# Ledger of designs, part 75: peptides against a protein of PDB entry 8YVU

Target 1, 39 residues: chain A of PDB entry 8YVU
Amino acid sequence: PQLCYILDAILFLYGIVLTLLYCRLKIQVRKAAITSYEK
Target 2, 160 residues: chain B of PDB entry 8YVU
Amino acid sequence: TWLTVLKKEQEFLGVTQILTAMICLCFGTVVCSVLDISHIEGDIFSSFKAGYPFWGAIFFSISGMLSIISERRNATYLVRGSLGANTASSIAGGTGITILIINLKKSLAYIHIHSCQKFFETKCFMASFSTEIVVMMLFLTILGLGSAVSLTICGAGEEL

## One batch from the design tools (peptide; made by RFdiffusion4, then SolubleMPNN)

Design b2_p14_8_s4 (from b2_p14_8, 11 letters changed)
Fold by OpenDDE base, seed 3:
Structure b2_p14_8_s4 (fold): chain B 39 residues (1-39), chain C 160 residues (1-160), chain D 39 residues (1-39), chain A 14 residues (1-14)
Amino acid sequence: as target 1 above (39 residues)
Amino acid sequence: as target 2 above (160 residues)
Amino acid sequence: as target 1 above (39 residues)
Amino acid sequence: LQQLLLLLLLELSS
């Protein structure tokens, strides 16, 4: 049971970090697309 | 093409929000059907007594639906409406998290007071069950809030 | 206890999906960068 | 979801 809660916490943190990284990457892709469109 | 992808991501986030809301609603209905919360002594189910699973699910559902509609209809007017709904949903989610944290603290206090050495005692079982449900609801609420915030940021980006 | 395991499964699945999406997005960024470099 | 995957694949292929 305790291991399950620890795993939940780790997975949750991982999910948050991945979401942030995904957002950053998405913004980078958007910027690249805009730059490509302006050229 | 990229704008279309971004729109699809918004739709996905909206769908995720609706799904989260539906799960919360299902949990709320199951708990209400299985347990008579009104007869449970103590504040273990304070979040349920406050009706959080119901109103929270409604807010998230409305926010998600508005986001999907706003994405499907390329109207600036709908984008503003979606942004407002997402903001309201984010506030509701934050409030829900606060309520759930308070409920969790009460549940933990209850477990400590009753020294739940005997798992089969009805009170200890109820406290443990409540804690599990509250934790699940907390995770779902955080996911919903994350979706709402993401949609809000996307909507704000479109307004700029 | 059983609910914890269900939550773990959901979070794990979510993490996998996010990782796949992140990888795909990263590949897109790389392709966009290459295309921009060739121009 | 399928359309999203398809568009994502198309974007990856482009």
Scores: peptide ipSAE 0.457, ipTM 0.798, DockQ to the pose 0.022; fails the geometry check
Fold by OpenDDE base, seed 2:
Structure b2_p14_8_s4 (fold): chain B 39 residues (1-39), chain C 160 residues (1-160), chain D 39 residues (1-39), chain A 14 residues (1-14)
Amino acid sequence: as target 1 above (39 residues)
Amino acid sequence: as target 2 above (160 residues)
Amino acid sequence: as target 1 above (39 residues)
Amino acid sequence: LQQLLLLLLLELSS
């Protein structure tokens, strides 16, 4: 049971990091698409 | 800038893979140090008896290291090597998942057979502990597989 | 304890999905960058 | 580990 909680914490942190990275990447995609459209 | 970001992401994935491997290795070593698996009756620790934490960790570590090295040196030959290592690690991960699932089934069956209602009984405690460790290893293995697959796809995309 | 295991499963699934989405998004960024460079 | 942390920080900061 204690190990489960530790795993939860690790997975939670990983999920947060991935979410942030995903958001940043999504913004980059949008910027790239806009730049491509303006050309 | 984009290439730099992508490179950083690949490095991150590689490091994540290495970290996963290290955690698996740590769990394996801890279990081996605390429990004499060879003398434990039954197949509760079948995944450990098969040595999965060790060879799996090695494969993931090698894959991660090669990925990081490949990315840092930005050499075509290293990219191919990393791709090969990631593919091998993906196969190893799949095999590991299978072994872990089998181990989980055996552990659960053991718990069921012995009617482990009381957690404080030594046999039941060991079975439960084994199950928990196997579950953790399973999660780590799947994470490692995900990272390896991701790196493989990224590497393949760079070669095309 | 059961809730912990369920949470682990959910977080794990979330992590996998995010990883896949991240990869797809990364590919899109690359494609967009290539298209922008060719123009 | 330090390099990983630095990489994570750089990705977070960029």
Scores: peptide ipSAE 0.506, ipTM 0.809, DockQ to the pose 0.035; fails the geometry check
Fold by OpenDDE base, seed 4:
Structure b2_p14_8_s4 (fold): chain B 39 residues (1-39), chain C 160 residues (1-160), chain D 39 residues (1-39), chain A 14 residues (1-14)
Amino acid sequence: as target 1 above (39 residues)
Amino acid sequence: as target 2 above (160 residues)
Amino acid sequence: as target 1 above (39 residues)
Amino acid sequence: LQQLLLLLLLELSS
C-alpha cells in the first residue's frame, strides 16, 4: 500500500515532466517551422 | 502548419479535460453513492461537501468541449470563446486545487490526531479513504489545470 | 489501497501515451532541423 | 488520435 502511493507520486511527477518537455518540444518545432518558412 | 499542430494539441487537451472531468464526476458520484458524506463527522470530506467534484467536472467539461469545438470550426470568435472558457477553467482548477489541499490537510490532521493504528476502525478507514480520493482528485485537477493552461496559452497565441 | 492501484494504472497509461507523443514530436523536431540545415 | 497525430507529424514534416 505505501509502495502504491510512492508509485503514484513518481508517475505523477513523470507525467508533469513529460508534459513540460512536450510543451518545450512543441515550441521548438514551431520555431523551426517559422525559421524554415522565412528562408 | 504550426497552427494545425496547436489545433490538434488543443483537441487533445480538450479531450483530456473532458476525460478528467468525467473521471472526477464518476469519482464524485461513486463517493456520494457509497458514502453518506452528510453523516460523516468532521472536515475530512470538505471538498466533497463543497461540491468540488461536480462543479469542477462541469467547468473542465465545458472548457474541453469549447476547445474541441473551437478547433473544429476554426473560427476566430470560437478561439476567443475557447480562450475565455479555458481561462475560467484554469481559475476553477486552481480554486479546486486549493480546496483539495485544504481538505488533504484536514484529513491528514485527522489521521494524526486520532493516531489511526487500527485501519479497520470506521473513522480511520473513512479518513484513509477520503485521503486517497482527495489525492486522486488533486492529481486529476492538476492534470486538468495543466491542460486548461496549455489551451489558454495556445488560444492566446492564436489571438496574437 | 485498491484505488491507489487504479490511479497507478491510469498514471502509467498516461505516462506511456505522453512518452510516445514526446518521441514522435522529437522525431519531428529532428526532421525540421535537418530540413532547415539543407536549406 | 494516433491517426491525427500521424497526420500532424506528416504536416509538420512537410
Scores: peptide ipSAE 0.473, ipTM 0.805, DockQ to the pose 0.021; fails the geometry check
Fold by OpenDDE base, seed 5:
Structure b2_p14_8_s4 (fold): chain B 39 residues (1-39), chain C 160 residues (1-160), chain D 39 residues (1-39), chain A 14 residues (1-14)
Amino acid sequence: as target 1 above (39 residues)
Amino acid sequence: as target 2 above (160 residues)
Amino acid sequence: as target 1 above (39 residues)
Amino acid sequence: LQQLLLLLLLELSS
């Protein structure tokens, strides 16, 4: 039972971090696409 | 391009906030329908007694909807309204987290005091169930607050 | 305990989906960077 | 709301 809650916390944190990384990466992709379009 | 990114982010955050709110409402409704919280001693469901699943969900839902509408119509009055709603939702989320943490502490303390090794006892079962529900609600509230804060920052950035 | 496992399953699925999306975006960024370097 | 969520998921998946 305690392990389940610990796992929830870890997975939740992982989800938040991945969401932030995804957003940052999406911004990078868009910037790269804009730069390629201007060339 | 930046405006388009911000719009997509705001819409996504708004939808996420609405979804979180709906899940919280569903859980609140289920708990209220299955359990008579008024007869449960020990303030295990203090968050439910405070009505947090309902008002918190409403605030998050309104904030999300206003954010989406504001982005679609691109009207100055809607932007201000969305910013206000998001700010209110963020405050509500913070309050909700506080209430949930207090409830969680009480539930954990109750479980610890009664040494609930046998979950078949009604009190221990209720305490464990409450703890599980509160944890789920806490996660949802954190997600909602994160969305509301992000929307608030975005709205504030547009006004500056 | 059952609710905890359900939450774990949802969070796990979310984490997998985000990881896949992150990997796909990372590949796109790399492809865009390579294309910009060749120009 | 469901349609919007679906559209957002589709956009995110593309």
Scores: peptide ipSAE 0.483, ipTM 0.792, DockQ to the pose 0.035

## One batch from the design tools (peptide; made by RFdiffusion4, then SolubleMPNN)

Design b2_p15_1_s1 (from b2_p15_1, 7 letters changed)
Fold by OpenDDE base, seed 4:
Structure b2_p15_1_s1 (fold): chain B 39 residues (1-39), chain C 160 residues (1-160), chain D 39 residues (1-39), chain A 15 residues (1-15)
Amino acid sequence: as target 1 above (39 residues)
Amino acid sequence: as target 2 above (160 residues)
Amino acid sequence: as target 1 above (39 residues)
Amino acid sequence: DKAEELQRILEQLDE
């Protein structure tokens, strides 16, 4: 049971980091799309 | 700017791979320290007996380090080296997943055969504990494989 | 303890999905950047 | 029952 909670914490942290990276990447894609549209 | 982003992503993937490897190594060492696997009858800990947590962790660590170094120096020879290392790590990860799945099946079969209704029985407890650890290692291995494959694709894309 | 394992499974699935989406998004950004460079 | 469920999960992971 304790190991499960540790795994949960690690997976949760990983999920948060991936979410932040995904958001950043999504913003970059949007910026690139806008720049391409203005050209 | 896109190159900078890709560089940061490769570094992140490399760090993730190293972290995964270190966690796997830590789990392997803890299990080996707490449990005398050599005296456990059966193939419940076959993945541990094969030393997978150790060699797998080493491969992932090397792959991650090479990926980080390759990204930082941006040298063609390092890119090729990183690609090779990541490919090797991906293969190792796939093999590790296979071994872990086999071990998990054996552990589950053991639990089923012995009708482990009482969790407090030593054998059933050990089998359950093994299953839990194997599942954790499987998850970590899949994460490591994902990072290694991602780095391989990124490296291959840079060579083309 | 059972809830912990369920949470682990959900978080793991979430991690995999996010990783795949992140990879796809990264490929899209790269394609967009290449297209922008050719213009 | 739990073992069967876990086996099903494992089978799904192998696919």
Scores: peptide ipSAE 0.458, ipTM 0.827, DockQ to the pose 0.014
Fold by OpenDDE base, seed 5:
Structure b2_p15_1_s1 (fold): chain B 39 residues (1-39), chain C 160 residues (1-160), chain D 39 residues (1-39), chain A 15 residues (1-15)
Amino acid sequence: as target 1 above (39 residues)
Amino acid sequence: as target 2 above (160 residues)
Amino acid sequence: as target 1 above (39 residues)
Amino acid sequence: DKAEELQRILEQLDE
């Protein structure tokens, strides 16, 4: 049971990190698209 | 291309919020149906007594639905509505996290005071169960908050 | 213990979905960068 | 006695 809670914490952290990375990547895509549109 | 990606992302985030809300509602209803929280001694289920699973689920559901509708119709008024709903959901999520943390502290304190080494003791079982449910609700709330904040940032970016 | 495993499953699924979305977004960024470089 | 102790702890947490 303790191992399960540890796994939950790891998966939760992973989810947060991925969400942040996804947001950053989304912003990059937007910036790239804007730059491409201005050219 | 980028607009289509953004649309898919907003829809995904909206679906995530709705799913989170539904799960929270399901857990709330199951707990309320199985346990008579009103007769439970102590503040082990303080988050449930406060009705957090219900109002939190409603807020996340509304936010998710508005996000999906906003994405599908691509109307300015819907974008503003979605932004408002996401902001409200973010506030609700923050409040929910606070309530859940307080509940967790109380539950853990209860377990410690009663020296819950024996799982089969009714009080210890209830405290452990409460802790597990609250942890699940906390994770779901954080996920919902993350989606709501993401949608809020996206909506704010579109208005600028 | 059962609830912990359910949470693990949900978090795992969320992680997979986010990973797939991240990969798709990364591919889009690469395509956008290539298109911008060709212009 | 344990219930009273719990109440005391909860009151301290609410402060």
Scores: peptide ipSAE 0.372, ipTM 0.809, DockQ to the pose 0.008
Fold by OpenDDE base, seed 3:
Structure b2_p15_1_s1 (fold): chain B 39 residues (1-39), chain C 160 residues (1-160), chain D 39 residues (1-39), chain A 15 residues (1-15)
Amino acid sequence: as target 1 above (39 residues)
Amino acid sequence: as target 2 above (160 residues)
Amino acid sequence: as target 1 above (39 residues)
Amino acid sequence: DKAEELQRILEQLDE
């Protein structure tokens, strides 16, 4: 039972980190697209 | 092409938000149907007594639906509506998280005070079950809030 | 305990989906960077 | 399939 809660915490943290990374990557893609459109 | 990708991502976020809302609603309904929360002494189920699974799910569902509709029709008025709905959903999610944290603290305090050694005692079982459900709802609410905030940022970027 | 495992399954699935989306987005960024370099 | 396998592993760990 304790292991399950620890796993939940790890997976939750992983989900948050991935979401942040995904958002950053999305912003980078947007910036790249804008730069390509201006050229 | 990048706009199409962004639209697909927004649609995915909207779908995720709707799914999260539906899961929260289902959990709320099941808990209310199985447990007589009104007769449970204490504030272990304070979030359920406040109706959070229901109104929270409704807000997230509306926000997600509006986001999807806004992405499909690409109308300026729908973009504004979606932005407003996502903002409202984000606020609702934040409030929900606060309520759930308070409920979680109360449930944990109850477990510690009663020194629940016998898991099969009705009160200890209910407190443990409440803690598990509240944790699940907290995770779902955080996921919903993340999607709503992401959609809000995307919508704000389209208006600028 | 059963609810904990269900949550683990959902979080795990979410993590997999996010990872796939992140990989796809990363590939798109790379393609955009290559296209911008050729121009 | 991976989720089911993980679930089986978790069930074995809880035993």
Scores: peptide ipSAE 0.381, ipTM 0.813, DockQ to the pose 0.023; fails the geometry check
Fold by OpenDDE base, seed 1:
Structure b2_p15_1_s1 (fold): chain B 39 residues (1-39), chain C 160 residues (1-160), chain D 39 residues (1-39), chain A 15 residues (1-15)
Amino acid sequence: as target 1 above (39 residues)
Amino acid sequence: as target 2 above (160 residues)
Amino acid sequence: as target 1 above (39 residues)
Amino acid sequence: DKAEELQRILEQLDE
């Protein structure tokens, strides 16, 4: 049972980190697209 | 391209919000079906007594649905409505988190006071079960709040 | 304990989906960068 | 900070 809660915490943290990274990557893609359109 | 990407994200966030709401509702209904919370002494299920799983699920569901509809129809009035609903759901989520934290503290205090070494004692079992459910609901509420806030930011960006 | 395992399964699935999406987005960014470099 | 707090709560629950 303790292991289950630890796993939940790890998976939750992983989900948050991935979401943040995904958002950052998406912003980068958008910036790149805007820069490409201005050329 | 930016708007199309945001729209896809909004739909995803809306779906996530609806899913979270449905899960919360399911948990609420299951708990209410298995346990008669009205007969439980103490504040172990204070969040359930307050009806949080129900109203929270409703708010998140409405917010998610409005977000999806706003994205699909691309109407200005729907965008404003979605923004309002997302803001309301964000506030509801914050309130829910607060209630759940209070409930969690009470449950943990109960476990500590009674020195629940034996999980088979009815009171200790109920306190532990309550704590587990509250933690799960807290996670779901945090996810819902995150989605609602994200949708609010996206909606605010579309109005500017 | 059973609820913990269910939560683990959901979080795990979410993590997998996010990872796949992140990988796809990363590939798109790389392709965009390569295309920009060739111009 | 929230993850650590949750982990502390979970650790307390498992004891």
Scores: peptide ipSAE 0.465, ipTM 0.819, DockQ to the pose 0.017

Design b2_p15_1_s2 (from b2_p15_1, 7 letters changed)
Fold by OpenDDE base, seed 5:
Structure b2_p15_1_s2 (fold): chain B 39 residues (1-39), chain C 160 residues (1-160), chain D 39 residues (1-39), chain A 15 residues (1-15)
Amino acid sequence: as target 1 above (39 residues)
Amino acid sequence: as target 2 above (160 residues)
Amino acid sequence: as target 1 above (39 residues)
Amino acid sequence: SRAEELLRALKQLDE
């Protein structure tokens, strides 16, 4: 049971990090798309 | 193409909110059905006593639904409504997280104070069960908050 | 303990979905970067 | 399938 909680914490942290990275990447894609459209 | 991708993402976030809300509601209902919280001494179930699973679920559900509807109909009033709902959901989520953290601390403190070595003691069992549920609710609430905030940012960007 | 496993499953699924989305987005960024470089 | 395998592994670890 303790291992399960540790795994939960790791997975949760992973989820948060991925979400943040996804958001950043999304912003980058948007910027790239805008730049390509202006050219 | 970009608008389509964004719309798909918004829909996904909305679905995530609805799912989170449903899970929270289910947990709340199950806990209320199985346990008579009114007879449990202490603040182990403070989040449930505050009705968080219910109002939180409602807010997240409304936010998710409005986000989906706004994406589909592309009406200006719906976009604003979705933005408002997402903002409200974000606030509710933040409040919920705070309540859940407090509840978690109390539950953990209870476990430590009573040296719950005997799992079969009714009080210790309830405290452990509460802790598990609160942790789950906390994760779900954080997920919901993240989705709501993301939708809020997206909506704000569309208005500019 | 059972609840912990359920949470693990949900978080795991979420992590997989986010990873897939991240990969797709990363590919899009790369494509956009290549297109911008060719111009 | 991977999720199910992980669940099975976790169940074994908790025994």
Scores: peptide ipSAE 0.366, ipTM 0.809, DockQ to the pose 0.023; fails the geometry check
Fold by OpenDDE base, seed 1:
Structure b2_p15_1_s2 (fold): chain B 39 residues (1-39), chain C 160 residues (1-160), chain D 39 residues (1-39), chain A 15 residues (1-15)
Amino acid sequence: as target 1 above (39 residues)
Amino acid sequence: as target 2 above (160 residues)
Amino acid sequence: as target 1 above (39 residues)
Amino acid sequence: SRAEELLRALKQLDE
């Protein structure tokens, strides 16, 4: 059971990090699209 | 730029918040139905005794629903209502996290004090179960708070 | 213990979905950057 | 399927 909780913590942290990275990447895609449209 | 991203994901965040709220409510209801928490000695279920799964779920559900409706209808009064609801939900989420952390500490302390080496002892089993449920509720509450804060920022940006 | 495993499964699934979405978004960023460079 | 396999492995570790 203790190992399960550790895994939960790791997976939770991973989920948060991925969510942040996804948000950042989505912003980059939008910025790139806007820059491409202005050209 | 961040505000623009939040606006585009507002519906998704609202749905996530509602889903989180529903899961919290379901867990709270199941635990209260299966366990007589009121007759359990100790503070291992302090978060449940405080009723957090219920009122927190209600706040998150209302906040999420208002956010979705506000986005779909694009009405000024709904935007303000959503902002207020999301703010209230954020406060509720913060309070819930605090309660859950306190409960977690008490549960862990109980396990330590009673030297719960045997899982089959009723008191140790209940403390372990409480710890598991509290951890799950804590994760859900953090997710709910994140969504509520994001929606609040989005709503505030729309009012500016 | 069973609840911990259920949570692990949900978090694992969430992590996989986010990873796939991140990969797709990364490909989109690369395509947008290439298109912007060719202009 | 991989998640299920991991869950089975975790169950075996906790036993």
Scores: peptide ipSAE 0.359, ipTM 0.793, DockQ to the pose 0.021; fails the geometry check
Fold by OpenDDE base, seed 3:
Structure b2_p15_1_s2 (fold): chain B 39 residues (1-39), chain C 160 residues (1-160), chain D 39 residues (1-39), chain A 15 residues (1-15)
Amino acid sequence: as target 1 above (39 residues)
Amino acid sequence: as target 2 above (160 residues)
Amino acid sequence: as target 1 above (39 residues)
Amino acid sequence: SRAEELLRALKQLDE
């Protein structure tokens, strides 16, 4: 049971980090699309 | 800017808030249907007795819906309404976290006091079950609060 | 303990989905960068 | 069905 809670904490942290990275990448894709449209 | 990023993700944050609210409501209803919390002795389910899954879910749902509608219609009156709802939801989320932490402490204390070596005892099983549900609800509430605060910051930035 | 395992399964699935989405976005960013370089 | 629609909507938002 303790291992399960530790795993939950790790997975939760991983989820947060991935969400932040995903948001950053999404912004980059949008910026690239706008730049491509202006050219 | 961070504000521009949050504005672009406002709909996503609103949807996340609604989803979190629905999950909280589902957990609340399931727990209330399976367990007669009113007949359980002690404060193991204090958050459920206070009705937090219900009113918290309502506040988060309303806030999320208003945020989505405000983003889609882009009307000034809706922006103000959404800001107010998000602020209220943020306060409700903070209160909910506090209640859940108190409940978690009580549940853990109960487990320690009764030296629950045999998890098959009804009281120990209920305390463990309560602890697990409260932890899940705490994570969901933190997620909901994060979305509500983000939406509040976005709304405040639009009014300035 | 069963609820912990259910949460682990949900978080694990979420992590996999986010990883796939991140990979897709990364590929899109690379394609956009290549297209921008060719123009 | 509603849960599936929500999941699809969330997937579309991520695309």
Scores: peptide ipSAE 0.361, ipTM 0.795, DockQ to the pose 0.115
Fold by OpenDDE base, seed 2:
Parts: structure tokens; sequence; C-alpha cells
Structure b2_p15_1_s2 (fold): chain B 39 residues (1-39), chain C 160 residues (1-160), chain D 39 residues (1-39), chain A 15 residues (1-15)
């Protein structure tokens, strides 16, 4: 049971990091799209 | 700016791969230190007997290190080396998943045969512990495979 | 204990989905960058 | 801190 909780913690941390990276990437895509539209 | 972001992402994937490898190695070492797998009756620890935590961890570690070095030095020869290592790691990861699935099936079958309703029985405890470790290793292996495949695709894209 | 394993499965699935979405978004960013470079 | 809180909550659910 303790191992399961450790895995949960690792997966949770991984999920948070991926979510942050995804958000940053999404913002970059939006900025690129705006720049392309202005050209 | 975009290239720097991509490099950061690749480094993150490489670090994730190395971390996964280290965790797998640590689990393998701990299990081998605590349990004499050779003296355990049955095929509950077949993945450990096959040495997967060790060779798999080595392959993933090498692949991750090569990926990080390739990204830092930005040399064409290192990129090719990293691509090769990531491909090898992907193959190793796939093989590892297969071994772990087989081990998981054996462990579950063992639990079913012994009707392990009582956790305090030594055999049932070992089977449950094995199942938990195998599941964890399976998840880690899938994560490692995902990172290796992602790095392989990124490397292939840079060569084109 | 059973709830822990269910949570692990959900978090794992979430991680896979996020990874796939991240990869797709990354490909889109690359395509946008190439298009911007050609203009 | 949030991860620790979640872990504590999970421990309580499994009790």
Amino acid sequence: as target 1 above (39 residues)
Amino acid sequence: as target 2 above (160 residues)
Amino acid sequence: as target 1 above (39 residues)
Amino acid sequence: SRAEELLRALKQLDE
C-alpha cells in the first residue's frame, strides 16, 4: 500500500509538470498565430 | 526562442528518462537486497530473475544521458548517436513491458490459486508485494518508452 | 488500498493523454515556425 | 505542500 502512495505522488508531480509545460506551449502557439495573422 | 523552448523540452524528456531509469534501478536493487529472489519458490519475480530492472535501467540511463549531451553540444554526430540510443531504449522498453506483463499474469494467477484473502500469509504477502512492484515498474517502463519514442521522433525530425 | 490503485490508473491515463496532447501541440508549433520562416 | 495534503487525504480514504 505504501508503494502505491509513492507512485501516486510521482504521477501527480509528473501530471503537474506536464500541465504547466502544456500551458506554456499553448501560449506560445497563440502568440505565433497572432504574429502570423499580423503579417 | 522557439529552438530554446524545444531544447528545454528535450532536456526535460531526457531527465525524465534518466529519472525513470534510476527509480527502476533503485527498486531492483532494493528488491534484490531485501529478498533473495533465488530462494523464492515460483515465478512471481520472473522479471527480476530476467534482470530487467538492471539492463533496462542501463539502457534508459544511457539513452537519457546521450540525449542530454546531444542537446547541450548541438553536434550532428551526437544527435545521431542519441537517435540510435533512443531507438535502442525504445526496443528495450517494449521488451520490458512484455516481460512485466508476463510476470504480472503469473503473480495474479498465484494470488488466485492460493485464494489470498488473508494478507498476513507469507506467500500471499510476497505475491501482493510482487504485484505492486511489477505494476510500478510497468508504469515507469511505459513512461520511459514514451520519453524515448518522443526523443526519437524529435531527433528524426531534426535529421530531415 | 484499492482506491490507491484506482487513482494510480486514473493518473497514469491522464499522464498518457497529456503527453499525446503535448506532442501534438509541439508539432503544431513546429509547423507554425516553419511557415513563419518561409514568409 | 499540495501534494502532501493530497497524500494525507488519500491515506485517510484508505483507512
Scores: peptide ipSAE 0.368, ipTM 0.812, DockQ to the pose 0.023

